# Peptides against a protein of PDB entry 2C5K, part 15

Target 1, 91 residues: chain A of PDB entry 2C5K
Amino acid sequence: EDPFQQVVKDTKEQLNRINNYITRHNTAGDDDQEEEIQDILKDVEETIVDLDRSIIVMKRDENEDVSGREAQVKNIKQQLDALKLRFDRRI

## One batch from the design tools (peptide; aimed at target 1 P3 T47 D50)

Design b2_p17_1_s2 (made by RFdiffusion4, then SolubleMPNN; from b2_p17_1, 10 letters changed)
Fold by OpenDDE base, seed 4:
Structure b2_p17_1_s2 (fold): chain B 91 residues (1-91), chain A 17 residues (1-17)
Amino acid sequence: as target 1 above (91 residues)
Amino acid sequence: SMEEYKKRVEELRKATE
């Protein structure tokens, strides 16, 4: 399997877990998993940064068509931003 | 290089599991 696609898949699964957590916990700090979810959010954020950098390298050094990968990362970014907003706005 | 990219992506996969 394409390692890039595997990372994308794993990241989306993490985002899905966060989404489910937010749905079940609309009050901040009411669960022992809160800190773990915060850590996952940070992990996803860092992963996206690295994915972006990898795409830049592929585009520059490998002359690879990265349009599809750019779209995938953009989608993940949008999901993360939405989840971060929802997470931070919890009462 | 592509080799470096694949290695980096694999490391990311392991880190996010």
Scores: peptide ipSAE 0.093, ipTM 0.663, DockQ to the pose 0.128
OpenDDE base, seeds 1, 2, 3, 5: peptide ipSAE 0.067, 0.067, 0.075, 0.084; ipTM 0.616, 0.620, 0.617, 0.658

Design b2_p17_1_s3 (made by RFdiffusion4, then SolubleMPNN; from b2_p17_1, 10 letters changed)
Fold by OpenDDE base, seed 4:
Structure b2_p17_1_s3 (fold): chain B 91 residues (1-91), chain A 17 residues (1-17)
Amino acid sequence: as target 1 above (91 residues)
Amino acid sequence: EKKEYKEKVQALREATK
């Protein structure tokens, strides 16, 4: 069991949920789930911080190659940024 | 699912010193 990979997987699922929500709700404030989606966006953002911290600790304590994990987090960040932009631009 | 997600995040935090 790798908690890092589990978190990555779950985070990507949350991002997918957000993506689907934005697709179905292109108007801000038209659904009672919007607040929950906003919370999920914030949760993902905080989770990315945790993922980054875990990589830092891995570099420090395990001295292992973390390039693969860094690439995964980078991808998640890119997805989050795109979703945040789409979510915020809704009218 | 969200609950399990938070639990996994917490597990990661515990594994992170």
Scores: peptide ipSAE 0.242, ipTM 0.805, DockQ to the pose 0.815
OpenDDE base, seeds 1, 2, 3, 5: peptide ipSAE 0.236, 0.241, 0.239, 0.192; ipTM 0.800, 0.803, 0.802, 0.757

Design b2_p17_1_s4 (made by RFdiffusion4, then SolubleMPNN; from b2_p17_1, 11 letters changed)
Fold by OpenDDE base, seed 5:
Structure b2_p17_1_s4 (fold): chain B 91 residues (1-91), chain A 17 residues (1-17)
Amino acid sequence: as target 1 above (91 residues)
Amino acid sequence: KRKEYEEKVKELRKATE
């Protein structure tokens, strides 16, 4: 399997978990899982950096179209930003 | 930074089955 697609898949699963947590916990610090969720958020951020870097490398190969991969990463970034906003706005 | 980017690609490969 394409390692890029596998990482994207794993990242989307992490985002889904974060989304479910935020939906169930609208108050900051009300659950012992919050620290774990914060760690997952950071892991996703780091993974996105790695994905971006991989795309930069792939762009060196003129025979490979990376537009689809760029769109996938853009989508993940948008999802992460939305989740981070919701997470930080909890009171 | 090119070498760093290439290392990240290698890391992604290791993350797959």
Scores: peptide ipSAE 0.081, ipTM 0.674, DockQ to the pose 0.124
OpenDDE base, seeds 1, 2, 3, 4: peptide ipSAE 0.078, 0.076, 0.072, 0.076; ipTM 0.670, 0.633, 0.662, 0.663

Design b2_p17_2 (made by RFdiffusion4)
Pose (drawn by RFdiffusion4):
Structure b2_p17_2 (pose): chain A 89 residues (1-28, 31-91), chain P 17 residues (1-17)
Amino acid sequence: EDPFQQVVKDTKEQLNRINNYITRHNTADDQEEEIQDILKDVEETIVDLDRSIIVMKRDENEDVSGREAQVKNIKQQLDALKLRFDRRI
Amino acid sequence: EREENLKNLREETEERE
């Protein structure tokens, strides 16, 4: 919807796509470099979402708690995924 | 499309600053 919500949706989807891939290829790979690149891009994307919340919080007419919860959820999804990726054997 | 979404978020954040 708004640019923030679109990036949140894209990020969750992007993480979910890699997660589904890892389930199918859980041995340690054609997509190894690619996954690392995408996960790094996701880390930087979360920094952009955080910066966007920082700026919007300056506006007293904005409640950013919903956006903060979304970013927290994405960080959790990323953390769980990174460990699954790291632990492929 | 994802790249355009991230670009638009960054541009909106800068406009707001």

Design b2_p17_2_s1 (made by RFdiffusion4, then SolubleMPNN; from b2_p17_2, 7 letters changed)
Fold by OpenDDE base, seed 4:
Parts: C-alpha cells; structure tokens; sequence
Structure b2_p17_2_s1 (fold): chain B 91 residues (1-91), chain A 17 residues (1-17)
C-alpha cells in the first residue's frame, strides 16, 4: 500500500466529516462536537504539511513525476480552505 | 485519521531526507 495515497484517502474522509458537520450545525457552539471538529481541521492542516514534505523529497531525490500527487494535495487544500471559511462564518 | 498511515508516510519521507 502507498502511504501517500492512504493518507490522502484518510484526509478526504476527515474533510467529508467536517463538511457533514457544518451542514448540520450552522450555528457555532451548538454541539459538543464543535471542539472535536476544530481539532480535525487543525489535524488536516498538519497532515497537508506532511503530504507536501513527502512530495518535496520525492521531487528532489527520486526524480519521479509528482504532478499527480501535487494535484491531489492542491485539491485537498482547496477543500480545506472552503470548509474553514464556512466553519468560521457560522454565528 | 489512521495515525499508522501518517507514521508510515513520515517514516518514508524521513528516509529520503
């Protein structure tokens, strides 16, 4: 199993969970899972750093085409940014 | 998130650093 692809999959599952939570909880602080969701958001941010690091070293040392992996991480970043904006806009 | 997967990714990354 490719650790990179597995982490991407795991990250997308977390983003989906966050999306579902925001959809059901459009008011900030109305649920006891609020803090957990915030923790997941931060964990995804940190995971993206790990994904980026892996791409950087592969690009440097393995001389492999990492464009596909870069596109995957870019997509994850875009999803995260959108979710963060939606989460923070809740009143 | 499965921490095991993250650990594997980080480990492989460190081997290349």
Amino acid sequence: as target 1 above (91 residues)
Amino acid sequence: MREENRKKLIEETKKLE
Scores: peptide ipSAE 0.618, ipTM 0.929, DockQ to the pose 0.822
OpenDDE base, seeds 1, 2, 3, 5: peptide ipSAE 0.615, 0.616, 0.616, 0.616; ipTM 0.929, 0.928, 0.929, 0.926

Design b2_p17_2_s2 (made by RFdiffusion4, then SolubleMPNN; from b2_p17_2, 13 letters changed)
Fold by OpenDDE base, seed 5:
Structure b2_p17_2_s2 (fold): chain B 91 residues (1-91), chain A 17 residues (1-17)
Amino acid sequence: as target 1 above (91 residues)
Amino acid sequence: SMKKHREELIKKTKELE
């Protein structure tokens, strides 16, 4: 049971949900789920903070190779930024 | 699910801090 990988999995599922929403709703404010999607975006941002903190601690205290975990978080951040841009640019 | 797993991660992190 690795909580880090579980959180990564959950986060990617949320990002996928957002992506699907944007694909089906390319016009802003046309759906009742708009606010829920905004909340999910914020939850992902907060989750990334928790993921980063865990990596810092593991790197310091456990002296483990965290390169793989850092790459995973980097990928999540890139996906989030892209989705935020697409979400905000909707007319 | 997300909430539960985040709490577990945070707990584990705090134990190492």
Scores: peptide ipSAE 0.681, ipTM 0.942, DockQ to the pose 0.871
OpenDDE base, seeds 1, 2, 3, 4: peptide ipSAE 0.679, 0.679, 0.677, 0.681; ipTM 0.942, 0.942, 0.941, 0.942

Design b2_p17_2_s3 (made by RFdiffusion4, then SolubleMPNN; from b2_p17_2, 8 letters changed)
Fold by OpenDDE base, seed 4:
Structure b2_p17_2_s3 (fold): chain B 91 residues (1-91), chain A 17 residues (1-17)
Amino acid sequence: as target 1 above (91 residues)
Amino acid sequence: SREESVQKLREKTKELE
């Protein structure tokens, strides 16, 4: 059981879904879907906090290499930031 | 679901804290 990897996978899939939505809705709206996306983005931010917390705890074990997990979280953060930019720049 | 996975992650993290 590796909940970290599952969370990473689920989070990236969620971000991809939002990215696809933005592609189909290149103009900002004021409907339920727009609000839902904003909420999901905030939830993803909190999920990243949980991922980082897990890494911090793992780092306390000197025999455990967390470099791979740190790279995965970094990638998710980059994906999130890019998505936020796309979402916010819509007219 | 992501929510369930996050909960499992939190629980595991808490166990290691």
Scores: peptide ipSAE 0.497, ipTM 0.897, DockQ to the pose 0.878
OpenDDE base, seeds 1, 2, 3, 5: peptide ipSAE 0.492, 0.497, 0.494, 0.495; ipTM 0.897, 0.897, 0.896, 0.898

Design b2_p17_2_s4 (made by RFdiffusion4, then SolubleMPNN; from b2_p17_2, 12 letters changed)
Fold by OpenDDE base, seed 5:
Structure b2_p17_2_s4 (fold): chain B 91 residues (1-91), chain A 17 residues (1-17)
Amino acid sequence: as target 1 above (91 residues)
Amino acid sequence: SMKKHREELIRETKKRE
């Protein structure tokens, strides 16, 4: 497996962890893991930057199709945005 | 781990830049 796909897999696992946390903790500040979850959110954001950079580099090669990778990153961004919204809306 | 795989991705990206 190439590094890009492995990072995508890892990122999706982290998103699932965040989703599960939000499901169990719908009140902000009620758990000692909240800071860790916030750190994971930031790590995912930074990881997306790295994924995008790799795609930009691949696009320089006219023979490489990046459409699939772009779709994967788009999906991750959508999931992240939804989770961030849910996380921030907790009272 | 995400850390190791992310570092590998960055390394390969930089190699192609």
Scores: peptide ipSAE 0.687, ipTM 0.946, DockQ to the pose 0.916
OpenDDE base, seeds 1, 2, 3, 4: peptide ipSAE 0.684, 0.684, 0.684, 0.684; ipTM 0.945, 0.945, 0.945, 0.945

Design b2_p17_3 (made by RFdiffusion4)
Pose (drawn by RFdiffusion4):
Structure b2_p17_3 (pose): chain A 89 residues (1-28, 31-91), chain P 17 residues (1-17)
Amino acid sequence: EDPFQQVVKDTKEQLNRINNYITRHNTADDQEEEIQDILKDVEETIVDLDRSIIVMKRDENEDVSGREAQVKNIKQQLDALKLRFDRRI
Amino acid sequence: SANLEALREETEEREEA
């Protein structure tokens, strides 16, 4: 919807796509470099979401708690995925 | 991506306002 919500949706989807891939290819790979690149891009995308929240919080007419919860959720999804990726054997 | 660029442009406009 708004640019923030679209990036949140794209990020969750991007992480979910890699997660589904890892389930199918759980051995240690054609997509290894590609996954690392995408995960790094997701780390930097979360920094952009955080910065966006910082700026919006300056506006007293904005409650950013919903956006903060979304970013926290994405960080959790990323952390769980990074470990699954790291632990392919 | 285009979506991330749009978020960055909106965040910059909000900071300048």

Design b2_p17_3_s1 (made by RFdiffusion4, then SolubleMPNN; from b2_p17_3, 6 letters changed)
Fold by OpenDDE base, seed 5:
Structure b2_p17_3_s1 (fold): chain B 91 residues (1-91), chain A 17 residues (1-17)
Amino acid sequence: as target 1 above (91 residues)
Amino acid sequence: SSNLEKLREATKKREEE
């Protein structure tokens, strides 16, 4: 098992949940799940820190290619930023 | 999560090498 890939998978599932929530709730304070969604957003932010740390450590070994992992984290960051923007723009 | 903890521990182990 590769913990990095599993964490990426878990994070993407969290992002999908947030996306689905936003599509169903375009009004801020719509239901009781909003606080939970906010918590998930923060969880993803913290997870990204851990993912980045793992990549930094791997980059210390010149024989390990981290380009794929960096691309995955970049994608997650882009998705998170887009979701945060959509979430915060809700009326 | 358990997976996140595993990642943290793996990273910590490599940092100490």
Scores: peptide ipSAE 0.691, ipTM 0.937, DockQ to the pose 0.932
OpenDDE base, seeds 1, 2, 3, 4: peptide ipSAE 0.687, 0.689, 0.686, 0.687; ipTM 0.936, 0.937, 0.936, 0.936

Design b2_p17_3_s2 (made by RFdiffusion4, then SolubleMPNN; from b2_p17_3, 8 letters changed)
Fold by OpenDDE base, seed 2:
Structure b2_p17_3_s2 (fold): chain B 91 residues (1-91), chain A 17 residues (1-17)
Amino acid sequence: as target 1 above (91 residues)
Amino acid sequence: SSSLEQLRKETEKKEKE
């Protein structure tokens, strides 16, 4: 398996963890893990940058169809944005 | 992670080619 697909898989698992945390903790600051979850959110943001960069160089050098990878990254971005909104709306 | 490190390494290498 290529690193891109493994990174996508790992990132989606991180997003799932965040989703589960939000479900269990709908009040901000009610758990010791909240700061860790915030860190994971930032890690995912940075990972997305790396995923996008990898797609750019693949378009340039390998002349392969990257539409599938672009769709995967788009999905991750959408999940992240939704989770960030839910996380920030907690009172 | 190891995979993320590998991805970054490969991307960086290709960017410099």
Scores: peptide ipSAE 0.664, ipTM 0.935, DockQ to the pose 0.808
OpenDDE base, seeds 1, 3, 4, 5: peptide ipSAE 0.662, 0.662, 0.663, 0.662; ipTM 0.934, 0.934, 0.934, 0.935

Design b2_p17_3_s3 (made by RFdiffusion4, then SolubleMPNN; from b2_p17_3, 5 letters changed)
Fold by OpenDDE base, seed 2:
Structure b2_p17_3_s3 (fold): chain B 91 residues (1-91), chain A 17 residues (1-17)
Amino acid sequence: as target 1 above (91 residues)
Amino acid sequence: SENLEKLREETKRREEE
């Protein structure tokens, strides 16, 4: 069991939920779930901080390859940024 | 979540080493 990989998986599921919400609610403030979605966005941001910290610590051991994990976090950040932009552009 | 807590604990343990 790898907590890092599980957290990545959970985070991607959260991002997928947000994506699906935006597609169904392309206008701001038209659903009671909007506040929850905003909270999830913040939770993902905080989770990314924890993911990055774990990678930084792993880099202290030169025998551990972190390239794969860095790529995963980069992908999550890109998805988050895109979703935040789409979410904020809703009218 | 439980997994996030485990990740934080693992990170903290490594930081202390």
Scores: peptide ipSAE 0.709, ipTM 0.945, DockQ to the pose 0.881
OpenDDE base, seeds 1, 3, 4, 5: peptide ipSAE 0.708, 0.707, 0.708, 0.707; ipTM 0.945, 0.945, 0.945, 0.945

Design b2_p17_3_s4 (made by RFdiffusion4, then SolubleMPNN; from b2_p17_3, 6 letters changed)
Fold by OpenDDE base, seed 3:
Structure b2_p17_3_s4 (fold): chain B 91 residues (1-91), chain A 17 residues (1-17)
Amino acid sequence: as target 1 above (91 residues)
Amino acid sequence: SENLEKLREETKKKEEE
């Protein structure tokens, strides 16, 4: 796999970890991993910036179709937004 | 990660082209 696809894969695994954590910890601040999960959320946000930058430079080349990569990043953003909402709503 | 670093380097290279 190329670096982009591997980064996408790794990011989705991070999101899956966050999802599992939220499912098992519906109360904020009751676990030692709380801060680590918050850090992972930020890491994913920063990774998305890098993914978007990669797509932007690809778009400058008319011979490169970025629609597939854009869809992948869009999916990651949607998953992140949903997880952030669930994470922040925990009491 | 290693792959993220590679992605950044590839992006940087293309930005400079």
Scores: peptide ipSAE 0.658, ipTM 0.932, DockQ to the pose 0.879
OpenDDE base, seeds 1, 2, 4, 5: peptide ipSAE 0.657, 0.658, 0.658, 0.658; ipTM 0.932, 0.932, 0.932, 0.933

Design b2_p17_4 (made by RFdiffusion4)
Pose (drawn by RFdiffusion4):
Structure b2_p17_4 (pose): chain A 89 residues (1-28, 31-91), chain P 17 residues (1-17)
Amino acid sequence: EDPFQQVVKDTKEQLNRINNYITRHNTADDQEEEIQDILKDVEETIVDLDRSIIVMKRDENEDVSGREAQVKNIKQQLDALKLRFDRRI
Amino acid sequence: SENLEELREQTEELEEE
């Protein structure tokens, strides 16, 4: 919807796509470099979401707690995924 | 991505305010 919500949706989807891939290919791979690149891009995307929240918080007419919860959720999804990726044997 | 570019542009515009 707004640019922030679109990036949040794209990020969750992007993480979910890698997660589904890892379930199917759980051995240690054609997509290895590609996954590392995408996960790094997701890290930097979360930094952009955080910076966006920092700026919006300056506006007293904005409550950023919903956006903060979304970013926290994405960080959790990323953390759980990074470990699954790291642990393919 | 286009969505991320739009978010970054919007954030910069808000900082200029």

Design b2_p17_4_s1 (made by RFdiffusion4, then SolubleMPNN; from b2_p17_4, 6 letters changed)
Fold by OpenDDE base, seed 2:
Structure b2_p17_4_s1 (fold): chain B 91 residues (1-91), chain A 17 residues (1-17)
Amino acid sequence: as target 1 above (91 residues)
Amino acid sequence: SKALEELRKKTEELEKK
């Protein structure tokens, strides 16, 4: 498995953790894990930058198909945005 | 993570070509 796919896998696991946290904690600041979850959200944002950069350089190689990777990153971005919205809406 | 570091390394190498 190449680093890209492993990073995608790891990122999706992070998103899953955040999703589970939000499900269990619909009130902001109700436990000592919230700060850690906020840190994970930022980590995912930064990881997406690296994923995008990797795709950009792959596009320089005319023999490399990046459509699948672009779709994977798009999906991660959509999940992140949805989770951020849910996280921020907690009262 | 290790995977992220490897991805970044590879990306940087390709960017310099």
Scores: peptide ipSAE 0.674, ipTM 0.939, DockQ to the pose 0.878
OpenDDE base, seeds 1, 3, 4, 5: peptide ipSAE 0.672, 0.673, 0.673, 0.672; ipTM 0.939, 0.939, 0.939, 0.939

Design b2_p17_4_s2 (made by RFdiffusion4, then SolubleMPNN; from b2_p17_4, 6 letters changed)
Fold by OpenDDE base, seed 5:
Structure b2_p17_4_s2 (fold): chain B 91 residues (1-91), chain A 17 residues (1-17)
Amino acid sequence: as target 1 above (91 residues)
Amino acid sequence: SKAREELRKKTEELEEK
């Protein structure tokens, strides 16, 4: 049970939900769920801050190879940025 | 989230060292 990996998993599930929503709702203001999706986007952003902070302290004190964790967070950031762009481009 | 809370706790503990 690694909290970091569980957080990554939960975040990827959130991103998947957002992706599915954008696919089904290509028009801004389409339905009542849009505000909830915006909240999830912000929650993912805050979660990424927590993930990055955990990596920083691991580099400092744990003497562990964090390259794998850094790659996971990088992937999440890339997915988030792409989804934000798609979400904001909806008309 | 329980996992997120545990992650935050561990991070804060290490930051305090």
Scores: peptide ipSAE 0.667, ipTM 0.938, DockQ to the pose 0.825
OpenDDE base, seeds 1, 2, 3, 4: peptide ipSAE 0.664, 0.666, 0.666, 0.665; ipTM 0.938, 0.938, 0.938, 0.938

Design b2_p17_4_s3 (made by RFdiffusion4, then SolubleMPNN; from b2_p17_4, 8 letters changed)
Fold by OpenDDE base, seed 2:
Structure b2_p17_4_s3 (fold): chain B 91 residues (1-91), chain A 17 residues (1-17)
Amino acid sequence: as target 1 above (91 residues)
Amino acid sequence: SEAREKLLKETEELEKK
């Protein structure tokens, strides 16, 4: 498996962890894991930057189709945005 | 992570081409 796909997989697992946390903790600052979750959110944001950068570079190769990778990153961004919104809306 | 580091390395190598 290429590094890009592994990073995507790892990132989706991080998002899944965040989703599970939000489901179990609908109030902000009520447990000792919230800071860790916030750190994971930031890590995902930074990872997306790396993923986008890799796609931009790949586009320089006229013989390489990046549409699939772009779709994967788009999906990750959408998941992250939704989770961030849910996380921030907790009372 | 290891995978992320590999991704960055490959990206940097391609950027230099």
Scores: peptide ipSAE 0.655, ipTM 0.937, DockQ to the pose 0.916
OpenDDE base, seeds 1, 3, 4, 5: peptide ipSAE 0.653, 0.654, 0.655, 0.653; ipTM 0.936, 0.937, 0.937, 0.936

Design b2_p17_4_s4 (made by RFdiffusion4, then SolubleMPNN; from b2_p17_4, 6 letters changed)
Fold by OpenDDE base, seed 2:
Structure b2_p17_4_s4 (fold): chain B 91 residues (1-91), chain A 17 residues (1-17)
Amino acid sequence: as target 1 above (91 residues)
Amino acid sequence: SSSLEELRKKTEELEKL
């Protein structure tokens, strides 16, 4: 499998982990994993930058149809934003 | 991850072209 699709898969798994954590920990700072989850959120954010960059160069240099990849990244961004909001609003 | 590093490497190489 190409690295782009594997990165997408790994990123979605990270987001699922965060989602599950939020479900189990609806109060901020109530668990030792809190800081790790915050780090994962940042890692995902940075990974999205890399995914976007890869799409840009594919459009320019590989001359490939990237519409499917753009849709995948858009979905990841939306999922991340929703999770960040839920995570930050925990009491 | 290995895949992320591969993605970054390929992207960086193409950006330099």
Scores: peptide ipSAE 0.631, ipTM 0.926, DockQ to the pose 0.810
OpenDDE base, seeds 1, 3, 4, 5: peptide ipSAE 0.628, 0.629, 0.631, 0.630; ipTM 0.926, 0.926, 0.926, 0.926

Design b2_p17_5 (made by RFdiffusion4)
Pose (drawn by RFdiffusion4):
Structure b2_p17_5 (pose): chain A 89 residues (1-28, 31-91), chain P 17 residues (1-17)
Amino acid sequence: EDPFQQVVKDTKEQLNRINNYITRHNTADDQEEEIQDILKDVEETIVDLDRSIIVMKRDENEDVSGREAQVKNIKQQLDALKLRFDRRI
Amino acid sequence: QSDENLEKLREETESRE
């Protein structure tokens, strides 16, 4: 919807796509470099979401707690995924 | 399309600053 919500949706989807891939290919791979690149881009995307929240928090007419919760959720999804990726054997 | 969405977020954040 708004640019923030679109990036949040794209990020969750992007993480979910890699997660589904890892379930199917759980051995240590054609997509290895590609996954690393995408996960790094997701780390930097989260920094952009955080910066966006920082700026919007300066506006007293904005409650950013919903956006903060979404970012926290995405960071959890990324953390769980990184470990699954790291532990393919 | 995801890159365009991220660019729009960055432009909006810069406009707000």

Design b2_p17_5_s1 (made by RFdiffusion4, then SolubleMPNN; from b2_p17_5, 9 letters changed)
Fold by OpenDDE base, seed 2:
Structure b2_p17_5_s1 (fold): chain B 91 residues (1-91), chain A 17 residues (1-17)
Amino acid sequence: as target 1 above (91 residues)
Amino acid sequence: SSEEAREALRKKTEELE
């Protein structure tokens, strides 16, 4: 049982969906899914908070090496930031 | 499900906080 890895996987799938949407919809507000995509972006942001918190407490209380998990979350954050920028810059 | 995994993560974290 590893809910962290499952959450990471699910989050990456969300990011992939957003990426695909941006690729197909390069004009802002041209599709009914626009609002849903915005909601997913916010959901990912909130999920990242939970991922970070889990790493902090694991490092503190379980004395586990969390470097791998930190790298995973860092990658997710980078993907999110890039997608947010692309999404917001659509004309 | 994704929601179940997120809930499990949250609960596990809260237990350690």
Scores: peptide ipSAE 0.584, ipTM 0.913, DockQ to the pose 0.834
OpenDDE base, seeds 1, 3, 4, 5: peptide ipSAE 0.582, 0.583, 0.583, 0.582; ipTM 0.912, 0.912, 0.912, 0.912

Design b2_p17_5_s2 (made by RFdiffusion4, then SolubleMPNN; from b2_p17_5, 6 letters changed)
Fold by OpenDDE base, seed 4:
Structure b2_p17_5_s2 (fold): chain B 91 residues (1-91), chain A 17 residues (1-17)
Amino acid sequence: as target 1 above (91 residues)
Amino acid sequence: SSKENLEKLRKLTEEKE
């Protein structure tokens, strides 16, 4: 059982859903799901906060190398930022 | 579930904060 890795997996699935939605809906406000997608974007942002917190306490208390987890979160942040930009640029 | 996993992560973190 590794909640961190499962959360990462779930977050990546959310990002994929957002990506697919943007691809299919390149105009803003044309679908009933847009509000839900906006909510998912915010959920991912909040999840990243939790992921970062977990890394901080692990780095402080576990004496384990957290570089792998930091890289995973960094990748998620990069994907989120790109998706947010694409989502916001829709006309 | 996704909610359960996130809650587990949060609780584990909070216990160590």
Scores: peptide ipSAE 0.490, ipTM 0.893, DockQ to the pose 0.838
OpenDDE base, seeds 1, 2, 3, 5: peptide ipSAE 0.487, 0.490, 0.485, 0.488; ipTM 0.892, 0.893, 0.891, 0.892

Design b2_p17_5_s3 (made by RFdiffusion4, then SolubleMPNN; from b2_p17_5, 8 letters changed)
Fold by OpenDDE base, seed 5:
Structure b2_p17_5_s3 (fold): chain B 91 residues (1-91), chain A 17 residues (1-17)
Amino acid sequence: as target 1 above (91 residues)
Amino acid sequence: SFRKSLEELRRETEERE
């Protein structure tokens, strides 16, 4: 089992949860899960740091191809940024 | 679990640093 891929998978599931929450709650602070969602957002941000660190050390090995992993993290970052924007724009 | 996989990822990263 590749822990990197598992972390990516779990992170994407968290992003999906956030997306579903935003679609159901377009008003800030109208649900008791608001704080939990905020915590998940922060957890995802921290997880991305760990993913990036993993890629950095892999790049030190010239024999390892990290392009695929970089693309995965880039996708996660884009999804997170979009969700953060939508989350913050709620009134 | 997410916790286990994250811990494994961190461990492997630290071993390479």
Scores: peptide ipSAE 0.599, ipTM 0.921, DockQ to the pose 0.876
OpenDDE base, seeds 1, 2, 3, 4: peptide ipSAE 0.592, 0.598, 0.598, 0.596; ipTM 0.920, 0.921, 0.921, 0.921

Design b2_p17_5_s4 (made by RFdiffusion4, then SolubleMPNN; from b2_p17_5, 10 letters changed)
Fold by OpenDDE base, seed 2:
Structure b2_p17_5_s4 (fold): chain B 91 residues (1-91), chain A 17 residues (1-17)
Amino acid sequence: as target 1 above (91 residues)
Amino acid sequence: SMEKSLQELREKTEELE
């Protein structure tokens, strides 16, 4: 079992759920789940730090090809940034 | 669970650090 891939998968699914939430709630502060969404976004940021750390040590100590993993994390970061932008632009 | 997977990832990372 590869915890890295599972974390990536779960993180992307979380972001997708939040994206769907934003679609349903296009105005800020109109729902009591707003604070929870903000907390989840922060948790995702911390998760990305853990993903990056894992790649660094794998590259250093395991001498594995990490290009695929780096691409996955990059994609998650892009998804997060886009989501945060949508979230913050709500009026 | 995601929590379990994240913990496993962190533990593996720490082992290699």
Scores: peptide ipSAE 0.562, ipTM 0.910, DockQ to the pose 0.852
OpenDDE base, seeds 1, 3, 4, 5: peptide ipSAE 0.555, 0.559, 0.561, 0.558; ipTM 0.909, 0.910, 0.910, 0.909

